# Peptides against a protein of PDB entry 4CIC: the designs that were tried, part 37

Target 1, 148 residues: chain A of PDB entry 4CIC
Amino acid sequence: KVSTKGHYGVQAMFDLAQHFGEGPVSLKSIAERQGLSEPYLEQLIAVLRKAGLVKSVRGAQGGYILAREPRDIKVGDIIRVLEGPIAPVESVSQDDPEHSLKFDFSVTKSVWEKVKKSIEEVLDSITLADMLKDAEEAQMAQGYMYYI
Target 2, 147 residues: chain B of PDB entry 4CIC
Amino acid sequence: KVSTKGHYGVQAMFDLAQHFGEGPVSLKSIAERQGLSEPYLEQLIAVLRKAGLVKSVRGAQGGYILAREPRDIKVGDIIRVLEGPIAPVESVSQDDPEHSLKFDFSVTKSVWEKVKKSIEEVLDSITLADMLKDAEEAQMAQGYMYY

## One batch from the design tools (peptide; made by RFdiffusion4, then SolubleMPNN)

Design b1_p11_7_s2 (from b1_p11_7, 9 letters changed)
Fold by OpenDDE base, seed 4:
Structure b1_p11_7_s2 (fold): chain B 148 residues (1-148), chain C 147 residues (1-147), chain A 11 residues (1-11)
Amino acid sequence: as target 1 above (148 residues)
Amino acid sequence: as target 2 above (147 residues)
Amino acid sequence: EDDIITLPDEA
C-alpha cells in the first residue's frame, strides 16, 4: 500500500507538472488546489527537493518548480523518494521481538516479491506527462458530455 | 502494502495447505512452525473460518483444515478476507476531517486503480497449490546443492 | 458452521 505521504506527494508533484513552464508555484497555491495542509506540504516538498525532483525559486514570485520535465519523472521515482523501496508488506513492527521469529519463509517471501515487482512496473510505467495527458483526455470527455 | 495480518494469514493458510489431506492441525503446531503467537493465530483463524476458507474439526485429534483444496484458494482470496478490498493507498485516517478534502483527483485515483488492478492480478494468479509447488522445487534445489 | 465432527474411535 502507498502511504498517505506517497499519495499526497504524487498529488503535489502532479500540481507542479500542471504548472510546468509557467514559473514557480507557491506552496500555498498547491495546498489550496490539492486540499493539503501547507505545513504538511512543506515537509513533502523538503524531501522532494532534497531528492532533486523539485527546485525552489527565490524572489517576489518565488516558489517551487519541477526539477525535470514531467516526462522524466516517474510516479515510481516519487514513491521511492517519499517511502523508500516499495515494500509489498508492511514491516512487522520490531516491537514484539520474542515471537517475531522472522520466519522468512522463502515461499511467502516469493509471493511478496512478485507483488513488489508488479507494483514497481506499474509505477515506473507512469510519468507525470502521462498523468497530464490523462487529465486532458478526461477534461475533453467531460466537455463532450456537456455538449450532448 | 499487505499488512502484518495479511502476511501472517498467508503463512498460516500455507501451513494448512502443507498438511492438507493429513487431517486437522492444531493451532499450537501452526503457531510453532510459523513463528506466530497462538493468541494472534486464533484471531486470524477465526476470521478465516468465518469466511469459509478454514474449517474447525472437533474431537481428540481436533484442529483446523482448509475448507477447500489448495488449488481453489488464491492468495488474493486470503488477503481480501483479512484486509478487505485491496486498497493501493492507505486510507487517509478520518482523523483530520477539516483538511482531508477528499480531493478525489480523478487522475491520481486512476494511478492507484492501476496499481490496485496489478496487485489483484498477481495475488489472484497465485494459489496455495502454486505455493506448495514452489516450496517443493526450492527443497529439491537445496537437496541438489548438497550433492 | 461447517464443523466436521471426527468420530472418537479413530484415535
Scores: peptide ipSAE 0.020, ipTM 0.786, DockQ to the pose 0.016
Fold by OpenDDE base, seed 5:
Structure b1_p11_7_s2 (fold): chain B 148 residues (1-148), chain C 147 residues (1-147), chain A 11 residues (1-11)
Amino acid sequence: as target 1 above (148 residues)
Amino acid sequence: as target 2 above (147 residues)
Amino acid sequence: EDDIITLPDEA
């Protein structure tokens, strides 16, 4: 499962992709458009910036931009930055030492590894550019429904 | 992400599959072999039984059996029973109403739907029989390393 | 921190 952090991170990055080439966008504007908490977005952006996916621009027209072209950023890259390695199973909170998944039976582990691999393949197959294209296609489809 | 519940559920079901045709197995024996809490396993088995994946056998040799052959139980079936529909994104706990994923932008939703579909396809492609086969192959491979 | 400084457009 993708966490809320991953989900919002992808939304924020997608918003930045939509404005790619238009200059820096403010966190406020991203938060408003994506329905995100600004403080939460600040935390996400900090992580994304540290990972080199986003750049900060200072000045009167300051804000954030994608550090790379949308085609060069995979959804998988965003998720890995925000969540770390894609874990197919929620790590049982280390807090209950007794319920440590001690007997990760090799066979069950293999099932989860297959799930992990499939998720990674999907997420690595989707770029922000692909998402932009999908958005454009969706807008065109909506536009055609109003003219008929 | 598969929950601990789903993970342990698959382990328990796999244990039952390993003993399929040998008669009922006790929850205690499953718990011991799989390293599960017996009380937790009781809860899992109750759900699995209600869903018709497991049967209870009463008597001196009582316990649980798979309700179907291992080949007729997909990992996906177990997960759906225990966790419900495979959600690609953790449902933001309804407890913070303000952070309701309000703007499920259609495009981001489509990404998660693709992830969901991929997970479902994988889990639906693996049966308990496949897992049994994998276990047998692993045991044979270990046996060959000793020669 | 790779801050890009936008130079003011010379009016």
Scores: peptide ipSAE 0.022, ipTM 0.791, DockQ to the pose 0.015
Fold by OpenDDE base, seed 3:
Structure b1_p11_7_s2 (fold): chain B 148 residues (1-148), chain C 147 residues (1-147), chain A 11 residues (1-11)
Amino acid sequence: as target 1 above (148 residues)
Amino acid sequence: as target 2 above (147 residues)
Amino acid sequence: EDDIITLPDEA
């Protein structure tokens, strides 16, 4: 399951992809379009920038841009940066050391590994460019509905 | 991501599958074998029983059994019972109503739906019988390493 | 109410 952080991170990155080549986008504008709080977006952008997925541009028209072309950024890359490795099972919080017998039952572990692999394959098969294409197709379809 | 509840639920159900046909298994014995607290297991079993995946047997040799054959129980069935529908994204807690603009961005939603479908397909492709077979194969492989 | 698979809470 993708966290809220991952979800909003993908939304923010997609917003930047939609504006790719148009110059820097302000955090305020992204926050407004994506329905995110600006402080929350600042935290996400800081992580994404540190990972080299986003670049900051300084100046009067300052803001953020994608550090790479949309085709070179997978959804899986964004998720891994924000959430770390895709874990199929929530890590039992280490905080109860006594009862957290991490019974690494090999068979159940294999089930979760299969789930993990499946998630990774899906997320790594989708780029920001693919998302842009899907958005364009959806807009064209809606445009045709208004003209009919 | 499968919760701890789902993870331990699958372990408990797998333990019951390993003992299928041998009669009722006590919660204590399952808890000991699977490294679960008995109270936690009681909660899991209550849900699984209510969903009709497990049956309680009363008496001196009382306990729990699978309500169906291992081949008729998918991992996906267990997860759906314990966690509900597989959601690819955590629901943003409704608690901050003002700022949780659930921007249902159609394109991002489609990504998560693809992830959901993929997870469901995997979990629905694995039965407790498949898990039993995998365990037997693993034991045979270990047995051959010792000889 | 679509039951959503929960990711591990970052403790």
Scores: peptide ipSAE 0.018, ipTM 0.794, DockQ to the pose 0.330; fails the geometry check
Fold by OpenDDE base, seed 2:
Parts: structure tokens; sequence; C-alpha cells
Structure b1_p11_7_s2 (fold): chain B 148 residues (1-148), chain C 147 residues (1-147), chain A 11 residues (1-11)
């Protein structure tokens, strides 16, 4: 499962992709369009910036831009930055020391590794450029439905 | 992500698969082998029984058995019973009503739907019989390393 | 409730 953090991170990055080449976008404008709180978005953007996916532009018309072209940013890259390695199983909180997942039977572990690999393959196959293309196609399809 | 409940459920079902055809297995014995608390296992088994994946056997040598052959139980079936539909995104707890994920942009939703489909395909491709075979192969490989 | 009743072993 993708966390709320990962979900909102992908939304914010997609918003920046839609404005790629148009100059810096303010956090306020992203927050308004994506339905996010500005303080929460600030935290997300700070992490994404530190990872080199986003750049800050200073000045009166300052804000944020993608650090790379949309085609060079995978959804998997965003998720790994925000959530870390894709874990197929929620790490049983270390807090129940007695039920240490000690007997991670090699077989059950293999099942979850297959799930992990599958998720990684999907997320690494989708770029922000692919998402932009899908959005354009969806808009065209809606436009055709309004003209019929 | 698979929850702890889903993980332990698969372990318990796999234990029952290893003993399929040998008669009823006590919850105590499953709990000991799988490193689970007996009360927790009772809750899991109750759900699995209600879903028709496990049967209870009453008597002095009573316990639980798989309701179907290992080849007829997918990992996906176990997960759906214990966790419900595979959700690609943690349901943003309904508790923050204000940030209703209202603008689930059609595009971001499509990404998560692709992830969901991929997970379902993997989990539905693996049966308890496949897991048994993998365990046997692993034991044989270990046996060959000792010789 | 498809409980299978095992017959008590005639000890």
Amino acid sequence: as target 1 above (148 residues)
Amino acid sequence: as target 2 above (147 residues)
Amino acid sequence: EDDIITLPDEA
C-alpha cells in the first residue's frame, strides 16, 4: 500500500510536471490545486528537494520546479524518496519483541518478495511524462464527449 | 502492503497445508510452530472458517483442517478474506473529512489501479500447493548442501 | 457451520 505521503507526493510532483517549462510554481498554488495544506506540502517538498527531484527558485516570483524533465522521473523514484524502499509487508512494528517475525519461513518471504518486485516494476514503468500524456488523452476524450 | 494480519494468516494457512490429509491440527500446535499467540490465532482462524477456507473438527483430537485442497486456495483468497479488497493506497482515514481526497485526479487514480492489478495478479498466481512445492525444493537444496 | 464431528475413538 502507498501511504498518504506517497500519494500526495505524486500529486505534487505531477502538478509541477504540468507546469514544467513555465517557470517556478508557488507552494500556495500547488496546495490550492491539489487540495493540500500548505504546511504539509512544505514538508513534502523539503524531502523531494533534498533528494534532488525538485529545485527551489528564490525571488518575488519564486517557488519550485522539477529538477529533471518529466520523462526522467519515475513514480517509483518519488515513492522511494518519500517512503523508502517499497516494503511488501508492513514491518511488524519492532514493538512486539516476543513475536519477532523470527520464523519468516523462507517460503512466505518469497511470496512477499514477488509482490515487491511486481510493485517496483509497475512504479518504475510510469514516468511523469506518461502521466502527462494520459491526462491529455483524458481531456481530449472528455472534450469529444461534450461535443457529442 | 500486506498487513500483519494477512502475513500471519498466510503462515497459518500454510501450516495447515503442510498437514493436509494428516487430520486435524490443534491451534496450539500451529501457534507454537508459527510463533503466534494462541488467542491471536483463534481470531484469525475464526475469520478463515467463516469464509469457508478452514473447517473445525470437534473431539479430543479435534482442531482445524483446510476446507479445500491446497491447489484450490490462492494466496489472494486468504488476503481478501482477512484484509478485504486489495487497496493500492492506504485509505486515507475518513477521519480527516476536510481533506477529502476529492480531487483524486483520474491520472493518479490510474497509477494506483495499475499497482492494485499487479498485486492481485501475483497473489492470485500463487496457491498453497505452489508454496508446498517451493518448501520441498528448499529442503532438498539444503539436504544437497549437507552432502 | 460445517463442523466435522469426529467420532470418539472407541477406547
Scores: peptide ipSAE 0.022, ipTM 0.789, DockQ to the pose 0.015

Design b1_p11_7_s3 (from b1_p11_7, 10 letters changed)
Fold by OpenDDE base, seed 4:
Structure b1_p11_7_s3 (fold): chain B 148 residues (1-148), chain C 147 residues (1-147), chain A 11 residues (1-11)
Amino acid sequence: as target 1 above (148 residues)
Amino acid sequence: as target 2 above (147 residues)
Amino acid sequence: EDEILELPDDS
């Protein structure tokens, strides 16, 4: 499962992709369009910037831009930056009592590795450019439904 | 991600699959083999039993058995019982402040639906019988390394 | 590096 952090991170990156080539976008405008709190978005953008996926632009028309073209940013890249490596199982929090032998039974581990690989393949197959294309196609389809 | 509950549930179900046809297995023995606390396992087994994946047997040699053959239980069935529908994104807990419009933007939703579908396909492609086979193959491979 | 896809805790 993608965390809320990953979910909102992909939304924010997609918003930046929609405005790619139009110049810097303010965090306020992203937050408003994506239904995010500005403080939460600031934290996400800080991580994405440190990872080199986003650039900050200073000035009166300052804000953020994608650091790369939408076609060069995979959804998997965004998730890895925000959540770390795609783990199929939640890390057993250290608070599970001392005596639960982490029996990483090899067979159960193999199931989760298959899930992990499948998730990675999906997320690495989708770029921000693919998402832009899907959005355009969806808008066109809605436009056609109003004319019928 | 599969929760700890899902993870341990699959382990417990796999233990029952390894003993399928041998009669009832005690919770204590499952807990010991799988490195689980007995109270935690009792909670998992209660859910699995209510869902009809496990049966309880009463008596001096009482315990639990799989309610179906290992080939008729998918990993996906176990996960759905323990965790509910496979959601690719964590449910935004209600505590996200009132003003976050759940902008279920159709495009981001489609990404997560693709992830969901992929996870479901994987988990529904693996049965407890497949896991038993994989375990047997792994044991054979280890046996060959010692010669 | 273990990427944790967190399921919501059924608290």
Scores: peptide ipSAE 0.029, ipTM 0.801, DockQ to the pose 0.154; fails the geometry check
Fold by OpenDDE base, seed 5:
Structure b1_p11_7_s3 (fold): chain B 148 residues (1-148), chain C 147 residues (1-147), chain A 11 residues (1-11)
Amino acid sequence: as target 1 above (148 residues)
Amino acid sequence: as target 2 above (147 residues)
Amino acid sequence: EDEILELPDDS
């Protein structure tokens, strides 16, 4: 599962992509449009900024912008920044070293590695530009349904 | 991520696959081999049994067996039984209806649906028989390294 | 209760 963090991170980045070239977007406006709490979004944006996916702009019209063009940001890049490497299995919390999955049988591990690779391939195949295009196509399709 | 439940479920089912045709396997023996707690394994096996992936055998040599041949059990079947439908995103807990992801923008949802589909395709492409074959190949490869 | 396939936490 993409964590809630990853999900909301992609939503926030997509919101910034929709406004790319229009100038800085306030966290408040992103939070309102995406249905996110402002404090939660601040945490996400801080991580995304540190990773160089987002830039902060200062001033009266300050806010956030994508640090790269939407075509140069993969969904996989966002997820890796927010969640780290795509691990197909929840890391059994390292807290109980005794019940560490000692016998990670090579075979079961290989199954999860295949899943991981598949997820990575999908997420790395989708850019924010692809998402923008899909949104435009969806809006056009809705517009045509009103005129028929 | 596959939950710990899904992971251990696949391990338990794989253990049963390794013993397929040899008769019933005790939960204790599975737990010992797979490094699982017996109580946790009992819960997993109960779910798997209810779903018809595992059968219980009664008697002095009682235990559990696969209900189907290893080739007829996909990893995806095990995961769906234990975890339900492969959801690519954690369902935001329905508990706060107000913060329900109302604007699940069709586009973001489509991304996760693509991820879901990809996971399903992978998990449905792997059977317990495939896992058995991979284990045999790995054992053979290790045997050749000792020579 | 829709059991969510958690994507890998690469921590």
Scores: peptide ipSAE 0.030, ipTM 0.808, DockQ to the pose 0.499; fails the geometry check
Fold by OpenDDE base, seed 2:
Structure b1_p11_7_s3 (fold): chain B 148 residues (1-148), chain C 147 residues (1-147), chain A 11 residues (1-11)
Amino acid sequence: as target 1 above (148 residues)
Amino acid sequence: as target 2 above (147 residues)
Amino acid sequence: EDEILELPDDS
């Protein structure tokens, strides 16, 4: 499962992608559009900035921008920054290594590694540019529904 | 992430698969082999039994058996029984539906649906029989390293 | 109720 942190992080990054090239976006405006608390968003943006996915712009019209073009940011990059490595299973506390037959552990581990790989492949195949395109297509489809 | 419950559930079902056709396995023996507490395993087995994946056998040599052949039980079946529907994202509390622009929610939702579908496809492609085969191959490989 | 898979925090 993607955490709430990962989910809201992707929403915030997508909001910045929608405004890419229009100048800096204030945290307040992102929070209002995405239904996030400003303090929570500030924490997310701090992590994303430290990872070099977002830049801060100072001044009266200051705020945040994407540090890269939307096509150069994968959903997987955002998730890895906010949540760390994609883990398919809660770390079964490695603490009791003693009595688990090493063999059964190996086979079950291989199942979860396959799940991990599949998630990574999906998230690394989707960019913010792909999400922008999907949004445009959805808006066009809604526009056609209102004219019929 | 598969929960601890899902992980241990798959381990317990795999243990039962390894003994399929040999008769009933006691909860105590499964717990010892899999490093689980017997009370925790009892809770897992109760859920799996209610779902019809495991059968209870009564008597002095009683215990549990798989209700189906290992080839007819997918890892996805076990996970759905123990955890419910495979959800890619924590339920963002549906509570504040009001102010999220419906549109951004739709696009992000589609990303998570793709992740969900991918997980389901993987878990539904793996049976307990596939896991048994992988175990046999791993044992053979270890045996060849000792010779 | 769509159960969403939580990834464990590797904290």
Scores: peptide ipSAE 0.027, ipTM 0.802, DockQ to the pose 0.381; fails the geometry check
Fold by OpenDDE base, seed 3:
Structure b1_p11_7_s3 (fold): chain B 148 residues (1-148), chain C 147 residues (1-147), chain A 11 residues (1-11)
Amino acid sequence: as target 1 above (148 residues)
Amino acid sequence: as target 2 above (147 residues)
Amino acid sequence: EDEILELPDDS
């Protein structure tokens, strides 16, 4: 599963992609558009910035921009930055060593590895540019429904 | 992500598949082989039994058996029984209604739906019989390395 | 007290 952090991270990055080339976007404006708390978004943006996916611009018209073109940012890149490697199974918390007999039974492990690979392939096949295109197509489709 | 419950559920079901046709298997024996606590396994088996994936056999040689042949049980069936529908995104806990503006932005939702579909396709493509075959092949490969 | 391994609720 993708965490809430990953989900909102993708939303925030997509918002920045929608404004790519228009200059820096304030965290406040992203938070308002994406229905995120500004403090939560600050934490996400800090991680994304550290990973080099986002740049901070200072000044009166300051804010954040994508550090790369939308076509050069995969959804998988965002998820890996925010959540680390895609794990198909929740890691049994190491804290209970007695129950932590991770019997990595080779056969069951192979099932989860297949799931992992499948998730990675999907997320690495989708760029922010692809998402922008999908959004444009959806808006056009809605626009046609209002004219009927 | 598949939860620990789903993971251990698949392990327990696979253990039952390995013993399919040999009669009922005790929870104790499954727990020992799979490295699970017996109480935890009891909870898993109760759910699996209620869903009709496992049968209880009573008596001195009592225990549990698969309710269907291994070829007729998909990994996806086990996961759906234990975890419900495969959700690609963790549901934001409803408890903070103020932050729960699940702006299901249609475009981001479509990404997660693609992930969901991909997971479902993988898990529905693997049966317990496929897992048995993979285990046999792995054992044969190990056996050849010892000779 | 049987610590129900509360799998973090996939809430």
Scores: peptide ipSAE 0.016, ipTM 0.785, DockQ to the pose 0.084; fails the geometry check

Design b1_p11_7_s4 (from b1_p11_7, 8 letters changed)
Fold by OpenDDE base, seed 2:
Structure b1_p11_7_s4 (fold): chain B 148 residues (1-148), chain C 147 residues (1-147), chain A 11 residues (1-11)
Amino acid sequence: as target 1 above (148 residues)
Amino acid sequence: as target 2 above (147 residues)
Amino acid sequence: SGDIITLPDDA
């Protein structure tokens, strides 16, 4: 499963994408729209900013903007920044020596590598621009159902 | 990440596949070969047996066998039995009402559904028979490097 | 925690 951190990170970035070109968005407004605590969002935004996906704007109407166009930000980029490399198997914490995966069966490793590659391909195939397009299409479809 | 439970479950099932047709394998022997505790393996095997992937054989040379041929057991079948349905996003435990994913943004959900589908397709494309073949090919490749 | 995919039993 994508962690809560990854999930909310994608939601926050998508919120910024929806407002791209309209100027800076306050963390408070993002938190309210996405149902996140402001302190939690501050932590996410700090990581995303450090990675160069978000920029801070100072001033009376200060806030955050995407550092790149929505088409230049993949979902995979957001996940890698927040979660690190996509690992298909939890590294058994080195601290439990009894469950050290001693038998790195090359065959089982190959299965998980295939899973990893597949996930990376999917996440790298979806941009924030693709998500914006999907949202617009979904809104139009709902609008048509109300008019019929 | 695949849980430790899923990972070890696949390893245990693969061990049984390597001995398929040779008769029942003891849990002790599987535990020793796979580096697992016997009590942990007993729990895994109990779940796999209940799901009909493994059979117990009673007697002096008793143990466990695959309930089906290796070609009829997908990695996805093992993972679904041990982990349940592949869920791309952690369901926020119902017990923390403050972090209820209230905004099920249809768009973000669609991203995770695509990831889920991709994982399922990969895991359902690999059988224990495919894993056996890959192991044989790897052994042959190592053998050829020694000659 | 670098775990992109958490399976159900992964707390």
Scores: peptide ipSAE 0.032, ipTM 0.799, DockQ to the pose 0.196; fails the geometry check
Fold by OpenDDE base, seed 5:
Formats: sequence, C-alpha cells, structure tokens
Structure b1_p11_7_s4 (fold): chain B 148 residues (1-148), chain C 147 residues (1-147), chain A 11 residues (1-11)
Amino acid sequence: as target 1 above (148 residues)
Amino acid sequence: as target 2 above (147 residues)
Amino acid sequence: SGDIITLPDDA
C-alpha cells in the first residue's frame, strides 16, 4: 500500500512532468489541478526538493520544476523519498525479538521480502516519462471515441 | 503493505499448517509460539473461521485446524480475508468524485493497479505448503552449519 | 521509519 503521501507525491511529480520544459509551476496551480491542499503540497515539495527531485525557481514567475528529465525519475524514486524503503509489512514492532521463534519468523519474513521485491521492481520500471506516454495514449483514445 | 493483522494472520495460519494432520491446536499454544496475545488471536481466528480457512474442533482436545490442506491455501487468500482486496494505495477518499475524473488521476491509478497486480501475483503464488517446504529447507541448512 | 504501505481500512 502506498500511503496517501506517496500517492499525492506521485501526482504532484506527474503534474510537474506534464509541464516540463514550460517553465516553473506554482504550488497553487499544482494544488488546484491535483485537488491537494496547498499547505500539504508545500510539505511534500519540501521533501522532494531536499531529495533533489524538484528545484525551486525564484522570481516573478517563480515555482517548481523537475530537477531531472521525466525519463530519469522513477515512481520508485519518488516513493522512496517520501516514504523511505518499501516495507511490505507494517513494521512488526522489532521490539519483541525474544519471542520470535527465529525459524518461523524467517519463513514469514521471506514472503514479505518477495512482496517487497516485486513492488520495487514495478515501481522502478515506471518513469514519469512512461506516465506521460500513457496519458497521451489515453487522451488519443478518448479523442477517437468522440469522433466515432 | 501487509498490515499487522495480515502479518499475524499469516503467522497463525502457518502455525496451523505446521501442525496439520496432528489434530486441533489450542489458541493458547499458537499465541505462545507466535508471540501473539490470545485475545488478538481470537479475533483473527474468528475472521479466518468465518471465511472457511480454519475450523474449530470441540471436545477435550478442542482447538483449531486448517479447513483445507496447506497446498490449497494461498498467502493471498489469508490476506484478502483479513484485509480485504489488496489496495495498492491507501483509499484516496472516494468521497471526492469531482476531482477523481481528471485524466491525471487515471494515469496515476494505473500505476497503483500495476503494483496491486504484482502483489497479488506474488501472494497468490505462495501457499502454506510452500512455506512449510521453505521452513524444512532452512532447518536442514541450519543443521548442516552446526556440524 | 517511513513504512510505505498502509492499507486503507486500518484507520
């Protein structure tokens, strides 16, 4: 499960990808388009900026841009920045090390590790450029449905 | 992300799988082996029983057994019973239908659907029998390290 | 520790 934070982070990054090359985008405009509160978006953008995925541009047309090309930003990169390492299981409190019969714990852990690996592979296989392409294809498909 | 509920559910079901064919297992014994509170385990087992993954046995040696063979229970089945459908994203509140219709939402949704599918494929590929086999292999490997 | 995958209904 991607958190709401991860979800909105991907939305915000995708919005910036759609405007890549058009100049800086204001947080207000992103918030309006993506249905996010501006204060919440500010927090997300601050984290993304610190991680080097987003750049702030100062001036009269100030705002934010992607720090890299859309093809160079994986969805997995965004999620890792916002949420940390992909954990397949909610942190079973590491705090009770004593009662985990080490063996049974190891097998169950291996299941979750397989899930983690699978999620990582998927998220690392999708770039913002792939998302842009998918959006274009979907728009073209809708356009054809209106002309039929 | 599998919830704590899902995690403990898989542990409890795996414990029952390890004892499959040996008769009913008490909740107390499962709780002790798995490091779970008995009241919490009672709640989990109630859900699993209602879903037909576990059976209760009454009598002097009363307890619980798997309702099916370990090979016929996928990890995905356990998770779906305890957590419902695997949702790749926390429920973006369906309650704002107006903002959901944006094209951008559809593309983002497709990403999460791919993640969902991947998780489902993994969890549906692993049975309790597979877990038992992995446990046996791990135990044999440890035994060889001590000699 | 930013554990990513929260399932919806545990709120």
Scores: peptide ipSAE 0.032, ipTM 0.799, DockQ to the pose 0.169; fails the geometry check
Fold by OpenDDE base, seed 3:
Structure b1_p11_7_s4 (fold): chain B 148 residues (1-148), chain C 147 residues (1-147), chain A 11 residues (1-11)
Amino acid sequence: as target 1 above (148 residues)
Amino acid sequence: as target 2 above (147 residues)
Amino acid sequence: SGDIITLPDDA
């Protein structure tokens, strides 16, 4: 499962992508649209800003913008910033240091590495621009359903 | 991340695959080889048995065996039995019911569905027989490094 | 909390 942090991070970044070119968006407005608490979003945005995916704009009409074009931001980039490296298996090492999986059997490890690689490939194949396109296509499909 | 349960479940099933055709293996021996607690392994095996992936053999030389040939057990089958359906995203719904992701935005959901599908495809492409083959190849490679 | 994919029982 993608963490709540990763999920909400992608939602917030997608919201910023939808408003790309329209100027800075307030955290309040993002929080309202995405159903997030403003304090939680503030923490997410702080991390994303530090990573250079988001920029803050100062002033009365201040807020946040994407630091790059939507086509230049992969979903994988967002996830890596918020969650770190995609780990295929929970590192058993943190909760029971004594029962550290001594025998990370090379073969079982290889299975999880394949899973990791597959996830990375998927997430790195999807940009915010791709998501915008998908949203537009979905809206058009809904529009056609109302006209039929 | 695959849960600890899923990870250890695959390890236990792989251990049984390595001994397939040799007769029943005791939980104690599996636990010792895989570095698992016997009580924890007992819980895993109970679930796997109920799902029909493992059989218990009674008697003095009793224990557990794979219920099917290693080629007929996918890693995905093991994970589905132990963890249920591969969920791509934590259902936020359980901890904060009020902040239920109302807008499961169809677009973001589609991203996670693609991830889910990819994971399923990988795990369903790997059998215990494939894992056995990989282990044999690794052992041969080590043997060649020592000569 | 670096777990990208948390399987249901690990929560």
Scores: peptide ipSAE 0.032, ipTM 0.795, DockQ to the pose 0.194; fails the geometry check
Fold by OpenDDE base, seed 1:
Structure b1_p11_7_s4 (fold): chain B 148 residues (1-148), chain C 147 residues (1-147), chain A 11 residues (1-11)
Amino acid sequence: as target 1 above (148 residues)
Amino acid sequence: as target 2 above (147 residues)
Amino acid sequence: SGDIITLPDDA
């Protein structure tokens, strides 16, 4: 399950991908198109920029662009930047040291590691370019439904 | 990411699997072995019982048993019972209807559906019997490291 | 919390 932050981050990055090559896109325009609050988007973009996934362009027609081509940005890259490493299980806050019978739940841990790996594989298999293609195909399919 | 509830549920079910065929296991014993609070375990077991994954045995030597063989219980079954359907994305509480520009993020939704499917496939591919086998193999491997 | 995958009940 991807957090809201990860979800919106992917949306914002996808918006930038749709405009890739068209020049810088304003945060306002991204926010409007993606249904995000501008302040929230600013926070996301700041993180993404620091991670080198997004670049800021200064000037009157300034804004943001993808730092790399859509094909070179995996969904997994976006999620890792925003959320950190994919954790399959919520870290039970080990705050209570006493009853931490460290039952080395090695077996259960292995299950969650398998889940993690599977998620990583999926997210790393999808690029922004793949998403663009899927969007185009979906639009074409809808267009055909209107002609029937 | 599996919730704490799901995680502990799998642990509890795995404990029951390890004792499958030995008769009923007390909640206390499960709690002690799995490092769970007994009250919390009671809540988990109640849900699992209602879902037909666990049976209660009454009597002085009463307790709980798996309702099915370990091979017939998938990790995915446990998770679905405890957590419901695997959601790939946190449902943003659609509470604010106004700015719900229903941008049909069909594309982003499809990404998360793929993630969901992948998680389900993994969890449905692992049974309690598989976990038992993995535990046995791990114990054997540790035993060989001492030789 | 860097937890990428939250299960439904972890909200």
Scores: peptide ipSAE 0.030, ipTM 0.794, DockQ to the pose 0.194; fails the geometry check

